# Peptides against a protein of PDB entry 6MBK: the designs that were tried, part 31

Target 1, 240 residues: chain A of PDB entry 6MBK
Amino acid sequence: GFEMVNFKEEGFGLRATRDIKAEELFLWVPRKLLMTVESAKNSVLGPLYSQDRILQAMGNIALAFHLLCERASPNSFWQPYIQTLPSEYDTPLYFEEDEVRYLQSTQAIHDVFSQYKNTARQYAYFYKVIQTHPHANKLPLKDSFTYEDYRWAVSSVMTRQNQIPTEDGSRVTLALIPLWDMCNHTNGLITTGYNLEDDRCECVALQDFRAGEQIYIFYGTRSNAEFVIHSGFFFDNNSH

## One batch from the design tools (peptide)

Design b1_p17_1_s1 (made by RFdiffusion4, then SolubleMPNN; from b1_p17_1 with S1K R5T A11L L17K)
Fold by OpenDDE base, seed 4:
Structure b1_p17_1_s1 (fold): chain B 240 residues (1-240), chain A 17 residues (1-17)
Amino acid sequence: as target 1 above (240 residues)
Amino acid sequence: KVAATGANVGLIPVLEK
């Protein structure tokens, strides 16, 4: 009932191929299709994850590395998804010197600097880890891990990560939700939930959409993404 | 493509049975 389209102003989004009624379940994504902390642990990153305290403590970083590993893997299941991601972002990590200088006159500068410093520190740490840790030798990014790579991955995760329940519903974990996260934003109510019985993320239509119209969802608040990057994100229940 | 944000809803609520 929908297709991916590159819209002129908003970039990639979803367009209805038929009329979709409000509250209609038009999109669902099974857990097996999600990029999660668990899928990261079960990937080529798993051995390193098991040995690195930061990866274990910060699920967003685990997702970032998972994303980088999969991007560097030609046969990755998530290649189609990864190809839909922006190559660059309008986040503070991509601000040029002039943009940062402009922000110096604002109260936002502290947050920008914090985000930048944290990201830079993380990169420096993991650069060393990738160069020296035995379990990093098998990573497809072993010979290609630049700050630009890390910045991209962190920004991708920051802008697209969501909290979903674990399989048993006892805890929450972080996930990237392919296809669903292509929906652009409009005002409204949250229309996405997780169906534990069917083990899938479900999205119902916020409103009626006619064939040919872009399908929008409501993102809600943005506080979580900012918090994760600026202050760090420690997930106490990152392990099964 | 340059984008400011993606679909970051935060917590995806568990749907009731």
Scores: peptide ipSAE 0.520, ipTM 0.859, DockQ to the pose 0.530
Fold by OpenDDE base, seed 5:
Order: sequence, then C-alpha cells, then structure tokens
Structure b1_p17_1_s1 (fold): chain B 240 residues (1-240), chain A 17 residues (1-17)
Amino acid sequence: as target 1 above (240 residues)
Amino acid sequence: KVAATGANVGLIPVLEK
C-alpha cells in the first residue's frame, strides 16, 4: 500500500501506492524490527550495558550507542533503516553560531546550552569508557568514536525515539520504530498505537490518501530542545 | 516541519482489546 520515496524537501518518506482511507490500518511494525533498549542489551553493547550505570539509567543513551554500534556493523539487521536516517539534523546540537545568536533572544537558549553541555559531558564520559572498559573492546566503534558520531546518534534518537510498552505491558521502554518513522509530519491527531496481542506498533491513516500522495502522520507536540512525551490519542496543533 | 526530523510522538499508547 506504500513505498519509500526520497522527497527533496522532507528526505525519505512514504508514498501511497493505492488509495488509503482514513482510519485504515496501513502500516504496522513488529517488535522484532524495533531498535529498543532491550535489543541494545541483547547486542554487542550488552556486556558494557550491564556494567555501566549511565547506560542502564538513560535509555536514550543506550539507544544512541546501539545505533552507533549497528551503523558500524556492516551485517547489522538495521542497516537498511540506518541508511535512511539523515546525516545531519536541524536540532540545537547542529546550530551554527548565527543560529545560536538568534536564539539568545528567546527563552530556548538555556535549554540549548544545557543540551550542549550535557552532550559534551556524556561524550567525554563515554570516550573514557570506550577506551578503558574491557567490554568496550568488542564494540565496532572502539577505534572510531568522535563527538560528531555521538552528536549524530543522540540527535537521531532525540528526533525519533518513542515510548512503547514492554512485552508484558507492565512498563514502557524506549524504541526507534523503523519504517513507521519514515512518515513525515502534518497537523492532525496521533494515529499510532501499540497492539500488545500481536506485539506490533500499528498506524492508521490520519486522512484519506490517494495513490501517489505522500503519507503523513501527526507527531504530536514537541519542544525544539528536548523530547516531549505525550500519552494517548489527542489532537493538537504542532508547529515544527 | 523540520525536514531532518523523524516521527516522534512520545508515548505510543496501548491499543484497547
């Protein structure tokens, strides 16, 4: 019902190959295809994860390292997904001096500075960990871990991470959702949910889409500086 | 829309049975 297309303005997106009706289940992603904290634990990162309290405490960082490890692994299951990710982002971590100066006139500047500081500190910490920790020796990024790598991974996770239920539904975990996250944004209502019975993320069409049209979803509200979590289905104006 | 952003809706709600 859809195909991946590289759109000039939006990058990769999904295009309908047939008419899709509003509320039609057109896309689902099984848990096994997701990049999650659990998949990070089960990867080459697992041994280090089990011994590093920051990785354990901060699922977003675990996902960032998971993403970096998989990117550096030519045989990674997620290579096709990773290749669709932007090489750069329009996030604060990529702001040029002029953009930062412009933000000085806004209340966002403090959040930007905090993000820069935190990211730099995290990088410095994990640079040491990767260089010295025994379990880091098997990581494919052992000999190539730059700030640019970390910035990219953090930004990738920040812009794409979502909370999904654990398999038993007892708690939530962080995930990157391949294929689904290729849908570009439009204003509307959140139309994505998790089906625990079938153990998959499900997306229904926000509106009618004709064959040949790009399929958009609503991302909900978000801040420019940090990840904002919203629960349930809701309608809100989102400008970003 | 910021072109470089992917889908980030926050919490994906559990669908009712």
Scores: peptide ipSAE 0.509, ipTM 0.852, DockQ to the pose 0.587
Fold by OpenDDE base, seed 2:
Structure b1_p17_1_s1 (fold): chain B 240 residues (1-240), chain A 17 residues (1-17)
Amino acid sequence: as target 1 above (240 residues)
Amino acid sequence: KVAATGANVGLIPVLEK
């Protein structure tokens, strides 16, 4: 019912191959296809995860390293997904001097600088961990862990991470949701939910989409500042 | 046009039975 398309101005997105009606379940992603903190723990990263307090405490960083490990693994199940991710982002971690100067007059500047500092500190910490920790020797990124790699992974997670229930529904965990996360944003209502019985993320159509139209979803209510920080863009029709 | 960075809804709600 849909296909991946590279739109000139919006990058990759989903296009309807048939007419889709509002509220129609057009997309679902089983848990087994998700990149989660749990899948990170069950991967080559698992031994290091079990011994590093920061990885354990910060699921977003665990996902970032999970992405890096899988990207560096030619036979990774998630290679098709990873290849759809942008190589660079328009997020604050990629801002040039002129863009930062522009933000100096905005309320977002403090958060931008905080992201830079935190990311740099995290990289420095994990660079040392990867160089010295015994369980890091088996990681495919052992000899190729640059700041650019880390910046990319952190930005990928920042822009695409979602909270989903654990398998038993007792807690929430962080996840990247392949295919679904290719849907670009429009104003509306949240139309994505998690079906615990079938153990899958489900997305229903926000509106009618005709064959050939791009399928949009609503990312939630955010301020323009939050869009810049988390998604790297201002939404023109944002009510905030 | 600002490039879309991918879907980040935050909390995906559990669907009620």
Scores: peptide ipSAE 0.502, ipTM 0.857, DockQ to the pose 0.742
Fold by OpenDDE base, seed 1:
Structure b1_p17_1_s1 (fold): chain B 240 residues (1-240), chain A 17 residues (1-17)
Amino acid sequence: as target 1 above (240 residues)
Amino acid sequence: KVAATGANVGLIPVLEK
């Protein structure tokens, strides 16, 4: 009922191949297709994860490294997904000096600076870890781990990470949701949920979509500052 | 409409049984 399309302005998105009615379940993604903290633990990153407290404590960083490891792995199951990810982002980590100056007029500036600082510190830390830790020797990052790589991975995760239930539903974990996360944003209501019985993420249509129309979802009620920080865009018709 | 690359909804709610 849909296809991935590179739109002129929006970049990659999903387009309806048939008429989709509001509230119709048009997209679902089984857990096995997700990139999760658990899949990171079960990957080549697993041994390092088990020994590094930061990876253990910060699931988003674990996902970032998982993403980098899989990107560097030609036979990765997630290669088709990874290839759809932007090479660069409009998020704060990519802001030029003039863009940062513009943000000085907003409350987001402090968060931007914090993000810069934290990301730089994380990179420096993990660069050392990758160079010195015994369990890092098997990582494809050993010979190539630049700040640009890390910035990309962190930004990819920041813009696409979601909290989903663990398999038993007892906790939440972080996940990247392939295909689903290709949906671009519009105003509306959250129409995505997790079906624990079928162990899949499910998305119902926010509205009627005609064949050939781009399928949008609502990312949630956020301030413009939050959109800038997390998604790199402003939403004028925002309730905040 | 404002399109952004990637969907970050935050918490994906558990669907009711």
Scores: peptide ipSAE 0.539, ipTM 0.870, DockQ to the pose 0.579

Design b1_p17_1_s2 (made by RFdiffusion4, then SolubleMPNN; from b1_p17_1, 6 letters changed)
Fold by OpenDDE base, seed 1:
Structure b1_p17_1_s2 (fold): chain B 240 residues (1-240), chain A 17 residues (1-17)
Amino acid sequence: as target 1 above (240 residues)
Amino acid sequence: MVAAQGANTGLIPVLVK
């Protein structure tokens, strides 16, 4: 019912190949296709993950390294997905000097500098880990791990990470959702949830889409997309 | 392309310009 296309301004997005009605379940992504903290643990990163407290404590960093490892792996299952990701992001880590100077007049500057500092520290830490830790020898990052790589991975995760339930539904974990996250943003209601019975992310159409129209979703106002664990879908009437 | 969602890498939110 949809296809991936490269739109002129929005970049990659999804286009309807048929008429899709509002509230129609048009897209679902099984857990097995997601990049999750669990898949990171089960990947080449697993041995290092089991020994590094920061990776264990910060799922977003685990996802970032998972993303980097998979990117560096030509035969990675997620290569098609990774290739659709932006090379740069409109996030503080990519701000130019002029942009930072502009923000100096705002309270946001402190957060920006903090993020720079934290990210730089993380990079320095993990650079050392990758170079010295025995379990890092198998990582495809040994010979190529730059700050730019780390900045990209962190930014990719920051902009795309979602909260989904664990397989048993007992807690939440973090995931990148291929295909689904290709939908560009529009104002509306959250129409994505997680179906634990079928163990898949499900997205229903925000509105009617005609064949040939770009399919948009509402990411929400939250820092991460949150999925309803038990009810699957919720409509947040956060009408501003 | 997914927009910045304000996620944290160590308790720092992503600021959208």
Scores: peptide ipSAE 0.019, ipTM 0.603, DockQ to the pose 0.062
Fold by OpenDDE base, seed 3:
Structure b1_p17_1_s2 (fold): chain B 240 residues (1-240), chain A 17 residues (1-17)
Amino acid sequence: as target 1 above (240 residues)
Amino acid sequence: MVAAQGANTGLIPVLVK
């Protein structure tokens, strides 16, 4: 019912190949296809994860390392997804000196500096861990772990991470959602949720889309959105 | 594609010691 297309102004997005009606379930992604903290634990990163309290405490960092390990693995299941990710981002970690100087007059400067300092400290910490920890020896990034690698992975997760329920529905975890995150944004209502019974992310159409039209979704107030766990969908008018 | 919506979005948490 849809296809990936490179749109002239918006870059990659999804286009309808048939008429789609409002509230129609047109896209779903099973848990087994997601990059999650759990899939990170079950990967080559698992042994290190089990012994590093920061990876355990910060799911976004666990996802960043999971992304780096899978990127460095030619046979990774997620290679097709990883190849769709930008090589650079319009995030504070990529700001030029002049852009940072301009922000000095804004309230955002504190957050930018904090992000820079935190990211640098995290890199320094994990560089040491990767060089010295026994369980890091089998990681594909053992001999190639640069700040640019870490910055890219952190920014990828920062812009694309979502909250989903655990398998038992008792807690919330973090996930990257392939294919779904190709949808571009428009104002509206959150029409993506998680179906625990079928163990999948589900996206229903925000409006009617005709064949040939781009399919838009509403990200909410942030790109790292929370899924509605129990009700499936959130219909409160929280315009951005 | 999903991207940062602004300079104040998607802030990385502080390192836990």
Scores: peptide ipSAE 0.018, ipTM 0.584, DockQ to the pose 0.065
Fold by OpenDDE base, seed 4:
Structure b1_p17_1_s2 (fold): chain B 240 residues (1-240), chain A 17 residues (1-17)
Amino acid sequence: as target 1 above (240 residues)
Amino acid sequence: MVAAQGANTGLIPVLVK
């Protein structure tokens, strides 16, 4: 019912190939297709993850490394997804000196500096880990781990990480959701949830879409997309 | 595609542990 299209101004998005009615379940993504902390643990990164305190403590960093490992793996299942990701981001980590200087007069500067400093420190730490840790030897990124790589991965995760329930529904975990995160943003209600019975993310149409129209979703106002367990979708009356 | 989320330029800070 949809196809991936590169739109002129919005980049990649989803376009309806048929008429889709409001509230129609048009898109679902099974857990097995998600990039999660668990999939990171079960990947080539697993041995290092099991021995690195930061990877264990910070799921977003685990996802970032998972993303880098999979990107560096030609046969990765997620290659098609990774190739749809932006090569650069309009995030503070990509701000040039002039842009940062402009922000010095704003209240946002503290957050910008914090992100930059923290990311730099993390890179320095993990650069050493990748160079010295025995379990890093088997990582496909062993011979290629630059700050640019790390900045990209961190930015990818920051912009795309979502909170989903664990398999048993007892906790929340972080996930990148392929295909679904191709949907561009519009004002509206949250129409994405997680169906634990079928163990999948589910997205229902925010509105009617005609064949040929771009399909938009509402991300919400939070940094992470929050998924609701399939007792009901999260309705946010705030359009912004 | 998913863009930066959050208010203004405020993204999730990357923390060191």
Scores: peptide ipSAE 0.018, ipTM 0.589, DockQ to the pose 0.050
Fold by OpenDDE base, seed 2:
Structure b1_p17_1_s2 (fold): chain B 240 residues (1-240), chain A 17 residues (1-17)
Amino acid sequence: as target 1 above (240 residues)
Amino acid sequence: MVAAQGANTGLIPVLVK
């Protein structure tokens, strides 16, 4: 129903290979394909996660390290996904000196500096952890953990993390959603939810798309996508 | 791909030991 395409100026996106009708369930991603805090715990990062309080407390950082570990693993299941991620981001952590100078007169400068400071502190902390902690010895990033790596991973998670329910639906956890997050943004309504019965993310078409058209979704009122936790989110008239 | 965050969104907290 769709294919990955590198669109000019927009980067990677999804293009319809057939006509898709509004409200049609055209895309779903099972939990097992997601990069989650749980998958991080179940990965090579698991032993370290179990011993580090910051990783345990900060799901976004856990995802960042999960992303770095998988990127450094040639046989990682998520290699195809990771290769679709930008190498750099248009976020404060990537601002050049001139951009920072421009922001000095704006309210944003304090937030930028705060983000720089926080990220640098986190890197320094985890650099030491990776160098000294026994459970870090087998991490694929043991001998190659730079600030640039960390900046990239943090930025990737910051821009792409989503809240999804835990498997039992009792809590909310963080996830990167491969394939789905390739959809570029348009104004509209949230059309993505999590189906607990089938244990998958589900996305219905915001509008009609013809074969050959790029498929857009609405991320929400904030930069990160918001999900509706549901059982029976889609009406009976939705095509699956 | 997902849009980048604004300069004043998505701050990263730091926990201290």
Scores: peptide ipSAE 0.018, ipTM 0.586, DockQ to the pose 0.043

Design b1_p17_1_s3 (made by RFdiffusion4, then SolubleMPNN; from b1_p17_1 with S1M R5Q A11L L17K)
Fold by OpenDDE base, seed 1:
Structure b1_p17_1_s3 (fold): chain B 240 residues (1-240), chain A 17 residues (1-17)
Amino acid sequence: as target 1 above (240 residues)
Amino acid sequence: MVAAQGANVGLIPVLEK
């Protein structure tokens, strides 16, 4: 009962095609459709992953490279999803000088600077890895791996990464959740959970939505600083 | 080793049986 729509102000989102009642399970995404650290390991990135300690230690970076590799792969299963992702983000890595100056009045400024430094260092490191590592030769990144590419991937993961359980539920892993992450944010309660029995992410409606209305979800309670860092926006009615 | 990316991660809780 929903469709992807490009909304005027919010960008891409989900719109109800029928009336959806509160608490109705309207959206679910099986694990097989997720972009996860595991899918990264099982992709063309796998051989490099197995040899690079940073990729192994930092699932978010693994997802970023997974995203880049899949983006560069015309036949990637996730092409339809990747094409829905923004080309640029309002996150700190894209901030102009004026925006950074504005953030100096917030607690986020130190994290912003840290992100700049870390991302730059990561890029420099992986640029060398891609150019020199034997297992990087097959990656569709060797001939085209710019800072802008990396910044985009990191920002995509930063804004969309989620912790989900492993298949056996014993641990957590990182995942991008296609279709689900198209929902824009609103205030409320978390209505998304992972069903281990069916091995799928499930989302129930936060409220009643009538046909034609945009479907919103609540990503969680966060401070404005956390929203800026994570999602690139401020939340007015944030109790945090 | 390069420092971790400074961003929080969304949590998808496990649904109760």
Scores: peptide ipSAE 0.332, ipTM 0.729, DockQ to the pose 0.205
Fold by OpenDDE base, seed 5:
Structure b1_p17_1_s3 (fold): chain B 240 residues (1-240), chain A 17 residues (1-17)
Amino acid sequence: as target 1 above (240 residues)
Amino acid sequence: MVAAQGANVGLIPVLEK
């Protein structure tokens, strides 16, 4: 019911190939297609993950390295997905000097500096790990691990990471959701949930879409917002 | 594609049975 299209202003997105009605389940993504902390652990990164405290403690970093390893692997299942990711981002890690200067007048500057420092420290740490740890020898990024690589991966995860349930629903884990995250953002209500029985992410249409129209979804505020359960989904009750 | 959302994590809620 949809196709991937490269839109000029918005980059890659999904376009309806038929009329889609509001609340129609038009998109679902099984867990096996997700890039998760668990899939990272089960990948070539697994041995290092099992031995590195930071990878174990910080799922977002685990995802970042998972992304880098898969990007460097020509036979990776996620290559088609990775190729759709931006090469650069409008995140603080990519801010130019003028942009940073502009932010100096805001309270955001402290967060930006903190992110810079943290990312730099993480890179320095993992650069050493990649160079010295025995379990890093077989990583496809062994011979090429630059700050730019790390910045890209961290930014990719930062902009796309989602919290989803584990298979048994007892805990939460982090995931990148291919195909689903191809939908560009619009204002509205959260229309994505996780179906534990079928072990898949499910997305219902936010509104009616006609054939040929771009399909938009609402990612939510991604804050400490309160959510209200309605019709099986959680909806953001915060003002947008 | 997903826009910049800061360092926050998006929530995919569990669907009710």
Scores: peptide ipSAE 0.277, ipTM 0.732, DockQ to the pose 0.324
Fold by OpenDDE base, seed 4:
Structure b1_p17_1_s3 (fold): chain B 240 residues (1-240), chain A 17 residues (1-17)
Amino acid sequence: as target 1 above (240 residues)
Amino acid sequence: MVAAQGANVGLIPVLEK
């Protein structure tokens, strides 16, 4: 029903291979295919997660390390997804000196510096953790953990993290949604939801799409403050 | 997806049964 295409102006997106009608369920992603805080806990990162308070407290960082671990694992289930992720991002963490200098004349500079400071501090902290913690020895990133790696992972999560229900629906957790997050954004109604009965993320078509047209979705309303979404502070109240 | 900081990434609502 769709294929991944590199569009000239919008970058990678999904293109319909057939006519898709409005409200048609054209895309679904089972929980087992998602990269979540829970999948991070259940991965090679699990032992370290259980011992590190920052990973437990900040789900976005847990996802970032989950991405890095899986990227460093040739046989990772998520390799196909990871390969679709941008290698660089148009976010403050990637701004050049001239861009930062330009922003000094704007009110945005405070947020930029905050991101730089936080990311740098996190990297420094985890660099030490990776080097010294016993449970880090088995991580595939043990011998390769650079700032560029961390910057990439954090930026990937920052731009793609979503809030989804836990399996029992009692809480909210963070997730990357493969394939779905390749859809470019348009204004409209929320057409993505989580089906707890079938335990999958479901996306219905916002409108009719003809074969050959790009499929756009509305990502939905942000449930957290801008700080939480962009800075990634997600406190897991039930981390265990 | 354009990897921008300002993307409207947020809550995926639970579908009603």
Scores: peptide ipSAE 0.303, ipTM 0.738, DockQ to the pose 0.383
Fold by OpenDDE base, seed 2:
Structure b1_p17_1_s3 (fold): chain B 240 residues (1-240), chain A 17 residues (1-17)
Amino acid sequence: as target 1 above (240 residues)
Amino acid sequence: MVAAQGANVGLIPVLEK
């Protein structure tokens, strides 16, 4: 019912291959296809995760390292997904001097600087961990862990992470949702939910889409400042 | 429409049976 397309100005997105009606379940992603904190724990990262308090405390960082490890693994199950991710982002961590100067007059500037500082500190910490921790020797990124790698992974997670229920529904965990997260944003209502019975993320169409049209979803209500921080853009029709 | 660099909804709600 849809296909992945590299749109000229929007990057990768989903295009309908048939007419899709509003509220039609057109896309679902089983848990086994998700990159989660749990899958990170079950990967080559698992031993290090079990011994590093920051990885345990910060699921987003765990996902970032999970993403880096899988990217560095030629036979990774998630290679097709990872190849769809941008190589660079328009998020604050990639801002040029002129962009930062522009933000000096906005409410986002403090958060931007904080994000820079925090990311740099995290990299410095984990660089040392990777160099010294015995379990880091098993990681495919052992000899290729640069700030650029970390910046990319953190930005990937920041722009794409979502909270989903655990298998038993008792808690929430962080996840990257392949295929689904290629849907670009439009104004509307949340049309994605998690089906615990079938253990899958389900997305219904926000509106009617004709064959050949790009399929959009709504990312939720955010302030412009939050959009800059999380997605690197301002949304003109934002309700905040 | 503003192109996003990936879908970040936040909390994906549990669907009711």
Scores: peptide ipSAE 0.511, ipTM 0.860, DockQ to the pose 0.589

